Peptides against a protein of PDB entry 1IK9. Designs and how they scored, part 255

Target 1, 211 residues: chain A of PDB entry 1IK9
Amino acid sequence: MERKISRIHLVSEPSITHFLQVSWEKTLESGFVITLTDGHSAWTGTVSESEISQEADDMAMEKGKYVGELRKALLSGAGPADVYTFNFSKESCYFFFEKNLKDVSFRLGSFNLEKVENPAEVIRELICYCLDTIAENQAKNEHLQKENERLLRDWNDVQGRFEKCVSAKEALETDLYKRFILVLNEKKTKIRSLHNKLLNAAQEREKDIKQ
Target 2, 207 residues: chain A of PDB entry 1IK9 as posed
Amino acid sequence: MERKISRIHLVSEPSITHFLQVSWEKTLESGFVITLTDGHSAWTGTVSESEISQEADDMAMEKGKYVGELRKALLSADVYTFNFSKESAYFFFEKNLKDVSFRLGSFNLEKVENPAEVIRELIAYALDTIAENQAKNEHLQKENERLLRDWNDVQGRFEKAVSAKEALETDLYKRFILVLNEKKTKIRSLHNKLLNAAQEREKDIKQ
Target 3, 195 residues: chain B of PDB entry 1IK9 as posed
Amino acid sequence: MERKISRIHLVSEPSITHFLQVSWEKTLESGFVITLTDGHSAWTGTVSESEISQEADDMAMEKGKYVGELRKALLSVYTFNFSKESAYFFFEKNLKDVSFRLGSFNLEKVENPAEVIRELIAYALDTIAENQAKNEHLQKENERLLRDWNDVQGRFEKAVSAKEALETDLYKRFILVLNEKKTKIRSLHNKLLNA

## One batch from the design tools (peptide; made by RFdiffusion4, then SolubleMPNN)

Design b2_p30_1_s1 (from b2_p30_1, 16 letters changed)
Fold by OpenDDE base, seed 3:
Structure b2_p30_1_s1 (fold): chain B 211 residues (1-211), chain C 211 residues (1-211), chain A 30 residues (1-30)
Amino acid sequence: as target 1 above (211 residues)
Amino acid sequence: as target 1 above (211 residues)
Amino acid sequence: MEEELKKLEEEEKELEEKEKELQNKIEDAK
């Protein structure tokens, strides 16, 4: 089961932060449980897939678009306060919300809620869920931090090896060329020496023929 | 101001999760505000640095050790339920906690709390703090995840360059040696040819002398 | 590669010795 808790303000009680919990299976489209609390009282309602479909039809809105708007209204947390207006009557237990566009406000959805007999239990469970989520997120943060530090070390190690490899390649090339030039110069000197000896031998033979 | 919220169970109400909020400045040693709630009622007390020092003295415990035990009892969250026992009387508003060791249980500390007149406000603020903490931790997680993905890409890029550098170094060495051998063999062939010409010149001269 | 270089140096030494022998024969023939 997925869950989202958001803080909202009711038009009827703008000074009191309310909390809107939505719980669903896989997708909001399949239905959800909505819970509203002011930290003293709680109200809960179940919304079925059929009710979501009916609200979409009543609005002449495509279901996927309607569910997208529900998701923004009910799951966004403290989105910009001005986009969605929430209304709740404690007398009628009627919850409804409006989308505020620049030129038009319209009702996006409405739910009948029931007052919870034991609001303290719902509030405790809500706080427990928040604390569990904090603990899970902290553990994930610590893991990601350690992994990040590991990856940074691994990067530095490979970078250092790469720089050494580049330098070693340049050094190798320079050393090999120096050695090769030395050996080639020796062979060139030998070839020159042998040519001079051949020239001398030819000159001596020309002297022996002239007697 | 630092804050920690923990779930605890009271000996008097073992079936009802309570929440223990502790708020302090810099260190717990300097004093703290303690708030207890069951999701319906709330109780708050302020503990001064002098009271912490007095409790340490009364226990004949070194202050740093005592504060260390307070930190474990009050800040650990759901530590193993068996190490610290929490007691609260709603009638006396007296909160005390014990440390359970294998052979000895002893009172670690006690506080007089006052019943909060508007518990809903305290509960709402507590839930708000939890939601803020969740949002902050989620933002941190998303940042760390993106950074982790970046570091992994950067590592793969450097690793690929390193492998190419290693291969290029080996290829360079092999190519340079092959080229060098070719040039040396040409010079060797030239030296051999010049030696053969010198030998022929000497043999012709020996024939001319016999002639 | 070092072995091929060493073989090259040995063959060069043998060529130098033959060159010295040839020079001595040319000088003795006088």
Scores: peptide ipSAE 0.020, ipTM 0.801, DockQ to the pose 0.472; fails the geometry check
Fold by OpenDDE base, seed 1:
Structure b2_p30_1_s1 (fold): chain B 211 residues (1-211), chain C 211 residues (1-211), chain A 30 residues (1-30)
Amino acid sequence: as target 1 above (211 residues)
Amino acid sequence: as target 1 above (211 residues)
Amino acid sequence: MEEELKKLEEEEKELEEKEKELQNKIEDAK
């Protein structure tokens, strides 16, 4: 079961923050339970998949699109953009909500709710869920933070090893070239010496032939 | 201002989850506001730094240690270890809590609360704070997750570059040695050839002298 | 490679000794 609690403002009671809880199984399309509370009273209703389908049909809206609008309205809360307007009558227990666009406002959905006999229990359970969610998210945050610190250490270690590898490669190249040049120069000197000895021997032989 | 909400169970009403809110400025030692609610009624009290100091003195406990115990009792909620027992009388509005050790139970503190006239407002504000905390923690979680994904990518990039550097170092060494051996062998061949020419020249000269 | 360099140095010493022997033979031949 999934659950979302959001803040809403009712057109009839704009000064009083209300809380809208929606709970569902896997998808909002399969139906949901809606609970409204003002911190004193609570109202609950169950919306079936058939009701969602019927409302989509009545709106001539594709079901997936309609469910997408339901999700935005019921799960996001009214963000500051007032794109969704919520209405509730405590007398009739009739809840309805509208989508407001620049040039068009239309009713998105409506539900009959029932007044909860023991609102305190609903409120306590709602607060419990919030506290549990906070605890779970805090534990996730602490885990992610520790993992972040681990990853940063591991990155720094590999980066340092990489820099050492680069330096070691350059040092190796330089050392090998120095050694090579030394040996090569020795061999060149020997070759030059041997050439000079050969030239001298040839010149001496040429002198010995000329007597 | 810091704030913590926790679940507690009252000895007088063990079947009904209560919520204990504590709010303070920077340190619990400086004083705090305590609010208790059952989702229907609420009770509030303000505890001053002087009261905290007096209770510490009355307990013959060092203030920092006492504040540490207050923090555990009032901010952690009763974990499953039942180390802290909470008592509240709705009639007297007297709240007190005890620390239970294996062989010793003692009263840790006591506060006079006042019944809130509009508990719904307190409850709404409490739920709002919970929802805001959830949203903040979710945003932090999303940020940390993205950062962890970044760090992991960066680690993989550096690791791959490091491995390439190692391989390139080995390849460089091998290539330089191969080239060196080739050049050196050429020089050795020239030296050997020149030595043979010198030997032949010497032998010819020795023949010419004998001749 | 150090072993090959050492072998190279040994071959070079042997060549130097042969060069000295050759030089001595050239000097003795006067």
Scores: peptide ipSAE 0.020, ipTM 0.802, DockQ to the pose 0.469; fails the geometry check
Fold by OpenDDE base, seed 2:
Structure b2_p30_1_s1 (fold): chain B 211 residues (1-211), chain C 211 residues (1-211), chain A 30 residues (1-30)
Amino acid sequence: as target 1 above (211 residues)
Amino acid sequence: as target 1 above (211 residues)
Amino acid sequence: MEEELKKLEEEEKELEEKEKELQNKIEDAK
């Protein structure tokens, strides 16, 4: 079961933060359980897939689009833009919410809730879920931090080896060229010396023939 | 202000999860506010630095060690080892906790609490803090995940450049040596040819002199 | 390659010695 808790403000009680818990199996489209609490009382309702489909049809909205709007309204809370307005009557236990657009507000959905007999149990379970989620997220965060530190060390090690490899390549090239030039110059000097000796020998032979 | 919420079990109500909130300024040693709730009622007490110091003295325990035990008891909850036992009387509003060692259990501390008139406000604020903590931890987790992915890409890029540098160094060495050998062999061939010409010239001159 | 370079230098020294011997023979022949 997936679960999301969000804080909302009711039009009837704007000074009191309410909490909206939605729980579902795999997809919100297949139905969900909604729980509302003010930290003292709690109200719960079950919404079926058939009810979601009927609400989409009544709104003349495609089901996937409607479920997308439900997800934004019920799982995001009233986002910073007050795009969704929540209404609840404690007397009738009727919960409804509206989407506020620039020129038009319209009802997005409505649910009949039932007052929970033991709200303390629902509130305790909600707090337990929050604490479990905190612990799980902290453990993930610590793991990611350790991995980040490892990757940074590994990056520095490879970077240092790469820089050494670049310098070693340049040094090798420079050394090999210097050695090559030295040996070539020796061979060139030898060739020049042998040429001079050949020229001298030829000149001497030409002198010996001319007597 | 720092804050920690933990779940505990009271000896008087072992079937009902209670929540222990501790809030403090900078260090637990300088005093703290303790709040206990069962999701319906709440009880709060303020503990001063002087009370913490007096409890440490009464226990004949060094203050830093005592504060370390308070931190383990009050901020960790009953860890998986049941090392700390929590007791609370709703009638007297007296809260005390014990450390359980293999051979001895002893009282670690005690606090007089006061029943909160509006527990719903305390519970709502506690849930708000949990939801804020979840959101902050999720944002940190997403940031660390993105950094981890970045570092992994950067590591792969440097590793690939390093491997190319190693291969390029080996290829450079091999190429330079091949070129060097070719040029040297050309110079050797020229030297040998010049020597043969000198030998022939000398032999011809020796023939001309004998002639 | 350092070994081939050393062999090259040794061959060149032998060639220089042979050249000196040849030059001495040419000078002795006068």
Scores: peptide ipSAE 0.020, ipTM 0.801, DockQ to the pose 0.439; fails the geometry check
Fold by OpenDDE base, seed 5:
Structure b2_p30_1_s1 (fold): chain B 211 residues (1-211), chain C 211 residues (1-211), chain A 30 residues (1-30)
Amino acid sequence: as target 1 above (211 residues)
Amino acid sequence: as target 1 above (211 residues)
Amino acid sequence: MEEELKKLEEEEKELEEKEKELQNKIEDAK
């Protein structure tokens, strides 16, 4: 079961934050349970897949698009842009919400809720869920933080090895060329010496032929 | 202001989860506000720095150690080991808690609370704080996840460069030595050729002298 | 590669020794 709690403001009670809980199995489209609370009273209703389909049809909206609007309205809360207006009558237990566009407002959905006999239990369970979610998110944060620290160390280690490899490559090239030049110069000197000896021997032979 | 909400079980109401909120400025030692709720009623009290100091003295406990025990009891909840027992009288509004050791139980602290006139407001604020904390933790999780993905990419990039650098170093060494050997062999061949010419010249000169 | 370099250095020493021998033969041949 998936669950989302959102803060909403009711048009009838704009000064009192209400909490809208929506619970569903896998997809919101398959139906959901909606719970409203003001921290004292609670109201709950079940919305079936058939009701969702009927509402989409009544709105002449494609079901997937309608479910997308439900998701935005019911799971995001009022959103930062007050695009959704929530209404609830505590007398009739009738909950409805509207989407406010620039020039057009329309009712997106409505639910008949029932007053919960023991609202304290619903509120306690809601707080428990919040505390569990906090604990789970904290554990995830701690894990991600440790992974980040690991990855950063690993990156620094490889970076340091890479820099050493680059420097070692340059040093190797320089050393090999220096050694090569030394040996080549030695061989060149030897070749020059041997050429001079050959020239001298030839000149001496030419002198010996000339008596 | 720092705040912690914990689930506790009261000895008087073991079937009903209570929530213990503790709020403090910087350190618990400087005093704190304690709020207890069952999701219907709420009770609040203020504990001063002087009361904390007095309780530590009455217990013959060093203040830092006492504050450490308060932190464990009040901020961790019951903890996994039921080391702390919480008691509350709704009639007297007297809250006290005990530390249970294997062979010794002792009262760690006690607070006179006051019943909140509007518990719904306290409960709503508590739920709001939980929802805010969830949102903050989610944002932190998303940020840490993105950082992890970045660090992993950066690690892979450097690792790949490092491996290429190692291979390039080995290839460079091999290439330089091959080139060196080729040039050296050419010079050796030249030296051998010059030596043979010198030997021939010497032999011819020796023939001419015998001649 | 170090072994080939060592072989090259040894061949070079042998060439240097042969050169000294050759130099001595050229000096003796007077």
Scores: peptide ipSAE 0.019, ipTM 0.803, DockQ to the pose 0.582; fails the geometry check

Design b2_p30_1_s2 (from b2_p30_1, 16 letters changed)
Fold by OpenDDE base, seed 2:
Structure b2_p30_1_s2 (fold): chain B 211 residues (1-211), chain C 211 residues (1-211), chain A 30 residues (1-30)
Amino acid sequence: as target 1 above (211 residues)
Amino acid sequence: as target 1 above (211 residues)
Amino acid sequence: MEEELKKLEEEDKELEEKEKSLQNLIENAK
């Protein structure tokens, strides 16, 4: 079962924050339970899949689009300022809500609610759900924070090893070239010395032939 | 102002979850406001720094240790099963709580509460605080999740660059040694050739002298 | 480093030419 609680303002009681709880199984399209409370009284209604389909048909709106608008209205609360208007009569127990567009307001949906006999139980359960959600989110936050700290350490360790590897590569290249040049120069010096000895031997032989 | 809401069970009404709100400025030691509710009625009391100090003295407990026990009792709710027992008389408006140890129970503190005239306002504000806390924690969770995903990408990128650097270092070393050996062998061959030419020239000169 | 390697290759070519010149001097000397 999924649940969302939002704050709403009723047109009839704009100074009193109301709370709108929606609960459903898997998808909002399959139906839902709506609960309204002012912290003293509570009202509940059940909306079936057939009622949702009928409201979509009456509006000449595609069902998926209509359910998308229901989700925005009922699960987001007021949304960005004044897009949805909520109305409730405590006398008739009739709840309806409107979508306000720039040039046109239209009724998005309506529900008959029933007054709950023991509103304190509904309010306690609502507060319990909020406290459970806070505890779950806190545990998730603590886990994610620890994981972030771990990932940051691991990143710093690899970055430091990478920088050492780059420096070691450059140092290795420089050292190998220096050694190569040294040994090569020694061999070049030996070749030059042997060439000079050959030239001297040839000159001495030319002198020996000339007596 | 800091605030904590917890669930508690009263000895007099164990079947009805009560909610304990504690609010304070900076430190619990400086005093706090305590609010108790059952979702229908609410009771509030103010506890001063002097009252906290007096309760610590009456218990012959060090103030910091006493405040630590208050924090566990009042901010953690029931804690691990049955460590703290909460009592409230709706008639006398007297709230007291006990710490249960294996062999001894003792009164940890007591407060006179006053019945709130408009409990619905206190309950609405409590629900609003819960919903705000949920929204803040959700935003923090989403931020931490995105940051974790970023850090994981950054770690993978550096790790991949590090592995490439290690492989490139080994390849460079191998290539430089191969080139070095090739050139060194060429120079060794030249030195051997020149030595043989010198030996031949010396042998020919020895023949010419014998000749 | 490519420039130093190129310089070493040029010096090696100059050494090969000197070696050929020396071989020709030895062959012409008989």
Scores: peptide ipSAE 0.023, ipTM 0.803, DockQ to the pose 0.445; fails the geometry check
Fold by OpenDDE base, seed 4:
Structure b2_p30_1_s2 (fold): chain B 211 residues (1-211), chain C 211 residues (1-211), chain A 30 residues (1-30)
Amino acid sequence: as target 1 above (211 residues)
Amino acid sequence: as target 1 above (211 residues)
Amino acid sequence: MEEELKKLEEEDKELEEKEKSLQNLIENAK
């Protein structure tokens, strides 16, 4: 089961923060449970897949698009842009929300809620879920931090090896060329010496023929 | 201000989860505010640095050690080891907690709390803090995840460059040695040829003299 | 390095020309 808790402000009670909890199985399209609380009272309602489909049809909206709007409204909470307005009547237990566009506002959805007999239990469970989520996120953060530190060490190790490889390549090239030039120059000197000896031998033979 | 919320079980009400909120300025030693709630009622008390010092003295415990025990008891919550037992009287508003060791249990601390007139406000604020903490931790997780992905890319890039450098070094060495051997062998062949020519010239001259 | 290799190749050509000249001198001396 997936769950999201959002802060909302009700038009009827703008001075107090309400909490909107939505719980669903895999997809919001398959239905969800909505819970509203002011920290003292709680109200809960179940919204079925059939109700979601009916609301989409009544709005003449494609179901996937409608569910996309529900997700934005109910799971993101009141974003800073006041795009969604939430209304709740404690008397009728009727919850509805509107999407506010520049030139038009329209009701996006409405739900009948039931007052919870033991709101303290719902509130305790909600706080427990928040604390569990905090603990899970902290453990994930610690894991990711350790992984970052590992990756940084691994990067530094490879970078250091790369720099050594570059330097070793340059040194190898320089050393090999120096050695090559030395040996080649020795061989050239030997060839020149042998040519001079051949030239002298030929000149001496030409002198011996000329007596 | 630093804050920690923990789940605790009271000896008097083991069937319901209570929440212990501790708020402090920089250090727990400087004093703290304790808030207890069952999701319906709330109780708050302020513990001063002087009270902490007095409790440490009364226990004949060094203040730093005592504060260390307070931190474990009040900020870690009831760990799975039941090392700390929490008691609260709704009648007297007296909160106390004990450290349970194998052979001895002793009272670690005690506080007088006051019943909050508007517990819903305290509960809403507590839930708001939990939701803020979740959002902050989620943002941190997303950041760390992106950083991990960056570090992994950077590692792959350097690793690929390193492998290319190694291959290039080996190729350079092999190529330079092959070229060197070719040129050296040519020069050796030339030297051998010149020696043979010199030997022949000397032999011919010796024949001409005998002739 | 390519320039030094080119210089070495040029010096090798000059040595080959001198060797041909020397070989012609040896063959004409006969």
Scores: peptide ipSAE 0.024, ipTM 0.802, DockQ to the pose 0.497; fails the geometry check
Fold by OpenDDE base, seed 1:
Structure b2_p30_1_s2 (fold): chain B 211 residues (1-211), chain C 211 residues (1-211), chain A 30 residues (1-30)
Amino acid sequence: as target 1 above (211 residues)
Amino acid sequence: as target 1 above (211 residues)
Amino acid sequence: MEEELKKLEEEDKELEEKEKSLQNLIENAK
C-alpha cells in the first residue's frame, strides 16, 4: 500500500493545519482511503474505483485526467498557490475540494468521511509512518552521499591517470623524435663524409690520368 | 533550534507507542525541551544546563559522558535492544528512564513534565515538523541522485578519454617507429652503396698502379 | 621495438667497423 500525507487548510478552520492522508494500492484510480486529522480528531473514508469513475463522468472529464487532478489535490500538499480549496464539515463529515483557476473555480471531488472512534491510534500510526519515512530517507541519503564520495574519488583517480597518460604521450613523442634526429644526423654525416671521399678519389684519379 | 522525534515505549503503557520530541540549541548539554505525546495528550518539560550538570554530578559521571548517554536515550529511538527503559506517570507527570546493561541497570535521568492544555497544537506542530523533514530529505535525496548521475557521466567521459589516450600513445609509438625504420633503412642503403663505390674505386686504383 | 633499435645500433657499429677498414685500405693504397 502506498501512502501520502499532506498538510491542508480547511475553509472552515483556516487557522488549524489539518493533515490529509491518502492510502492506495498501486494507483489512486483503483480507489483509496482518505484520512483527515486535526491532531485531536480523525475522520476516514474509503473511495472506490467506481466512485472515482462516477465523479469523472459527472464532471465530463476523462478518467485519467480526473485522477491526475485528484493526485495533485490530495497528494501534493497545498502548494503556495490556493489552487485547491478544501472544505470539511465536522457535523456532516462531508469533505469536498475545489480547483481554483484564474477565471474558473469548480468542485473537483467530494467524500463522506466517518469520525474515527480512537483518533489517537490513527495519529500515532501517522506519526510512526512519518518517522519511518524519515529513517528510510536518511538511510538513502547516507547511501547516496557515500556513493557520491566514491564516484568523486574514482573520477579523480581516472583524471590523474589520464593526465599522466597525456604527459607520457608527449614525452614519448619528444624522446622518439630526439633519438631519431640524433641517429639521422649521424647517418647524414656519414653519407656526406663518404661523398667527400668519393669526390676526392675521383679527383685524384683524374690527376693520375693527366702525366 | 535542533529537534529530534523518536518513538518510545513506556513501561506503564507498553501497548501504546509514545513519541518523544527533544529540542535544543546547538548542543543537548546547554539544555533541552522534552515533549511526550501518545497522539491524544501531550506533556512538556524544560531541562536546563544546570539540571543536566546536577544529574551528571549525582551520578558521579563526567558531564560529556552523561550527555552522550542522554543523546543515546532521548534522540535514538528505541533500538531493538531494550537498552533504555522509559517510565512515565500521567498522574505525577514524572518521566524517568533507565539504562539496562547485562549486569547493571541504573536510572539515567528524570524530568518533571507538565500536561499541555492544547495537545492538538503540539501534535499538529510535530506532524508538520515530520512532513517538513521528509520534504527536506527528499530534496536532498533528489539532489544527491542528480549529482551521482553527473559524477557517473563525468567518470565515463574521462575513462573514455583515457582509453583513447592510451590507444593514441600506442599508435603514435608504432607510427613513429615505422617511419623511423623506413628512413633509417634508406640511409643505410645509401651508406652501403657509397661504401661499395669507394671499394670499387680503391680496387680500380690499385689495378691502375699495378698496371 | 627496443630490441629492433638495439639491432639497428649493432648494425650501425658493424658499418662503422667496415668504414674504418675501408679507410685503412684507401690509406694503404698511396
Scores: peptide ipSAE 0.022, ipTM 0.804, DockQ to the pose 0.516; fails the geometry check
Fold by OpenDDE base, seed 5:
Structure b2_p30_1_s2 (fold): chain B 211 residues (1-211), chain C 211 residues (1-211), chain A 30 residues (1-30)
Amino acid sequence: as target 1 above (211 residues)
Amino acid sequence: as target 1 above (211 residues)
Amino acid sequence: MEEELKKLEEEDKELEEKEKSLQNLIENAK
């Protein structure tokens, strides 16, 4: 079961933050349980898949699009863009919400809620869920932080090895060329010496022929 | 101001989860506000630095150690190790807690609380704080996740460059040695040729002398 | 380093020319 709690403001009580809890199985389209609380009282209603389908049909809206609007209204909270207006009558237990666009306002949905007999249980369970969610998110944060630190170390290690490899390649090239030049110069010196010996032998032979 | 909310069980009402909120400035040692709620009623008390110091003295405990125990009792929640027992009288508004060790149980502290006139405001604010904390932790999780993905990409990029550098170093060494061997062999061939010419010249001169 | 290799190759060509000149001197002396 999935759950989302959001803050909402009711048109009738804009100064009192209300909390809207929505719980569902797998998808919001399959139906959901809606709970409203002001921190003292609570009201709950169950919305079936058939009711969602009927509301989509009544609006002449494709079901997937309608569910998409429900998700934005009921799960996102009233973001700072007052695109969604929430209304609740404590007397009738009737909850409805509207989507406000620039040139068009329309009712997106309505639910009959029932007043909870023991609102303290609902409130306690809601707080428990929030605290559990905080703990889970903290554990995830700690895990991700440790993984970041690991990845950063691993990156620094490979970067350092890479820099050493680059430097070692340049040093190897320089060393190999220096050694090669030395050996070549030794061979050139031997060739020059042998040439001088050949020249001397030729000059001596020319002297021996000239007697 | 820092805040922690924890679940506790009261000895008098073990079946009803209570919530203990502690709020403080910078350090718990400087004093704190304690709030207890059952989701219907709330009770609040302010504990001063002087009261904390006096309780530490009364216990003959070093202040830092005492504050360390307060932190474990009041901020960690009752972990599964029932090391801390919480007691509250709704009639007297007296809250006290004990530390239970294997062979020793002792009162760690006590607070006089006052019943809040409008508990719904406290409960709403508490839920708001939980929802804000969830949102902050979610944003942190998303940030850390993106950073992990970045660090992993950066690691893969450097690793790939490093492997290419290693291979390029080995290829360079092999190529340089092949080129050097070729040039050295040419020089060795020239030296051998010059030696043969010298030997022939010497043999011809020896023939001319015998002749 | 490529320039030093080129210089070495040029010096090697000069040595080959000197070697040819020496061979010609040895062959003309006969």
Scores: peptide ipSAE 0.024, ipTM 0.802, DockQ to the pose 0.569; fails the geometry check

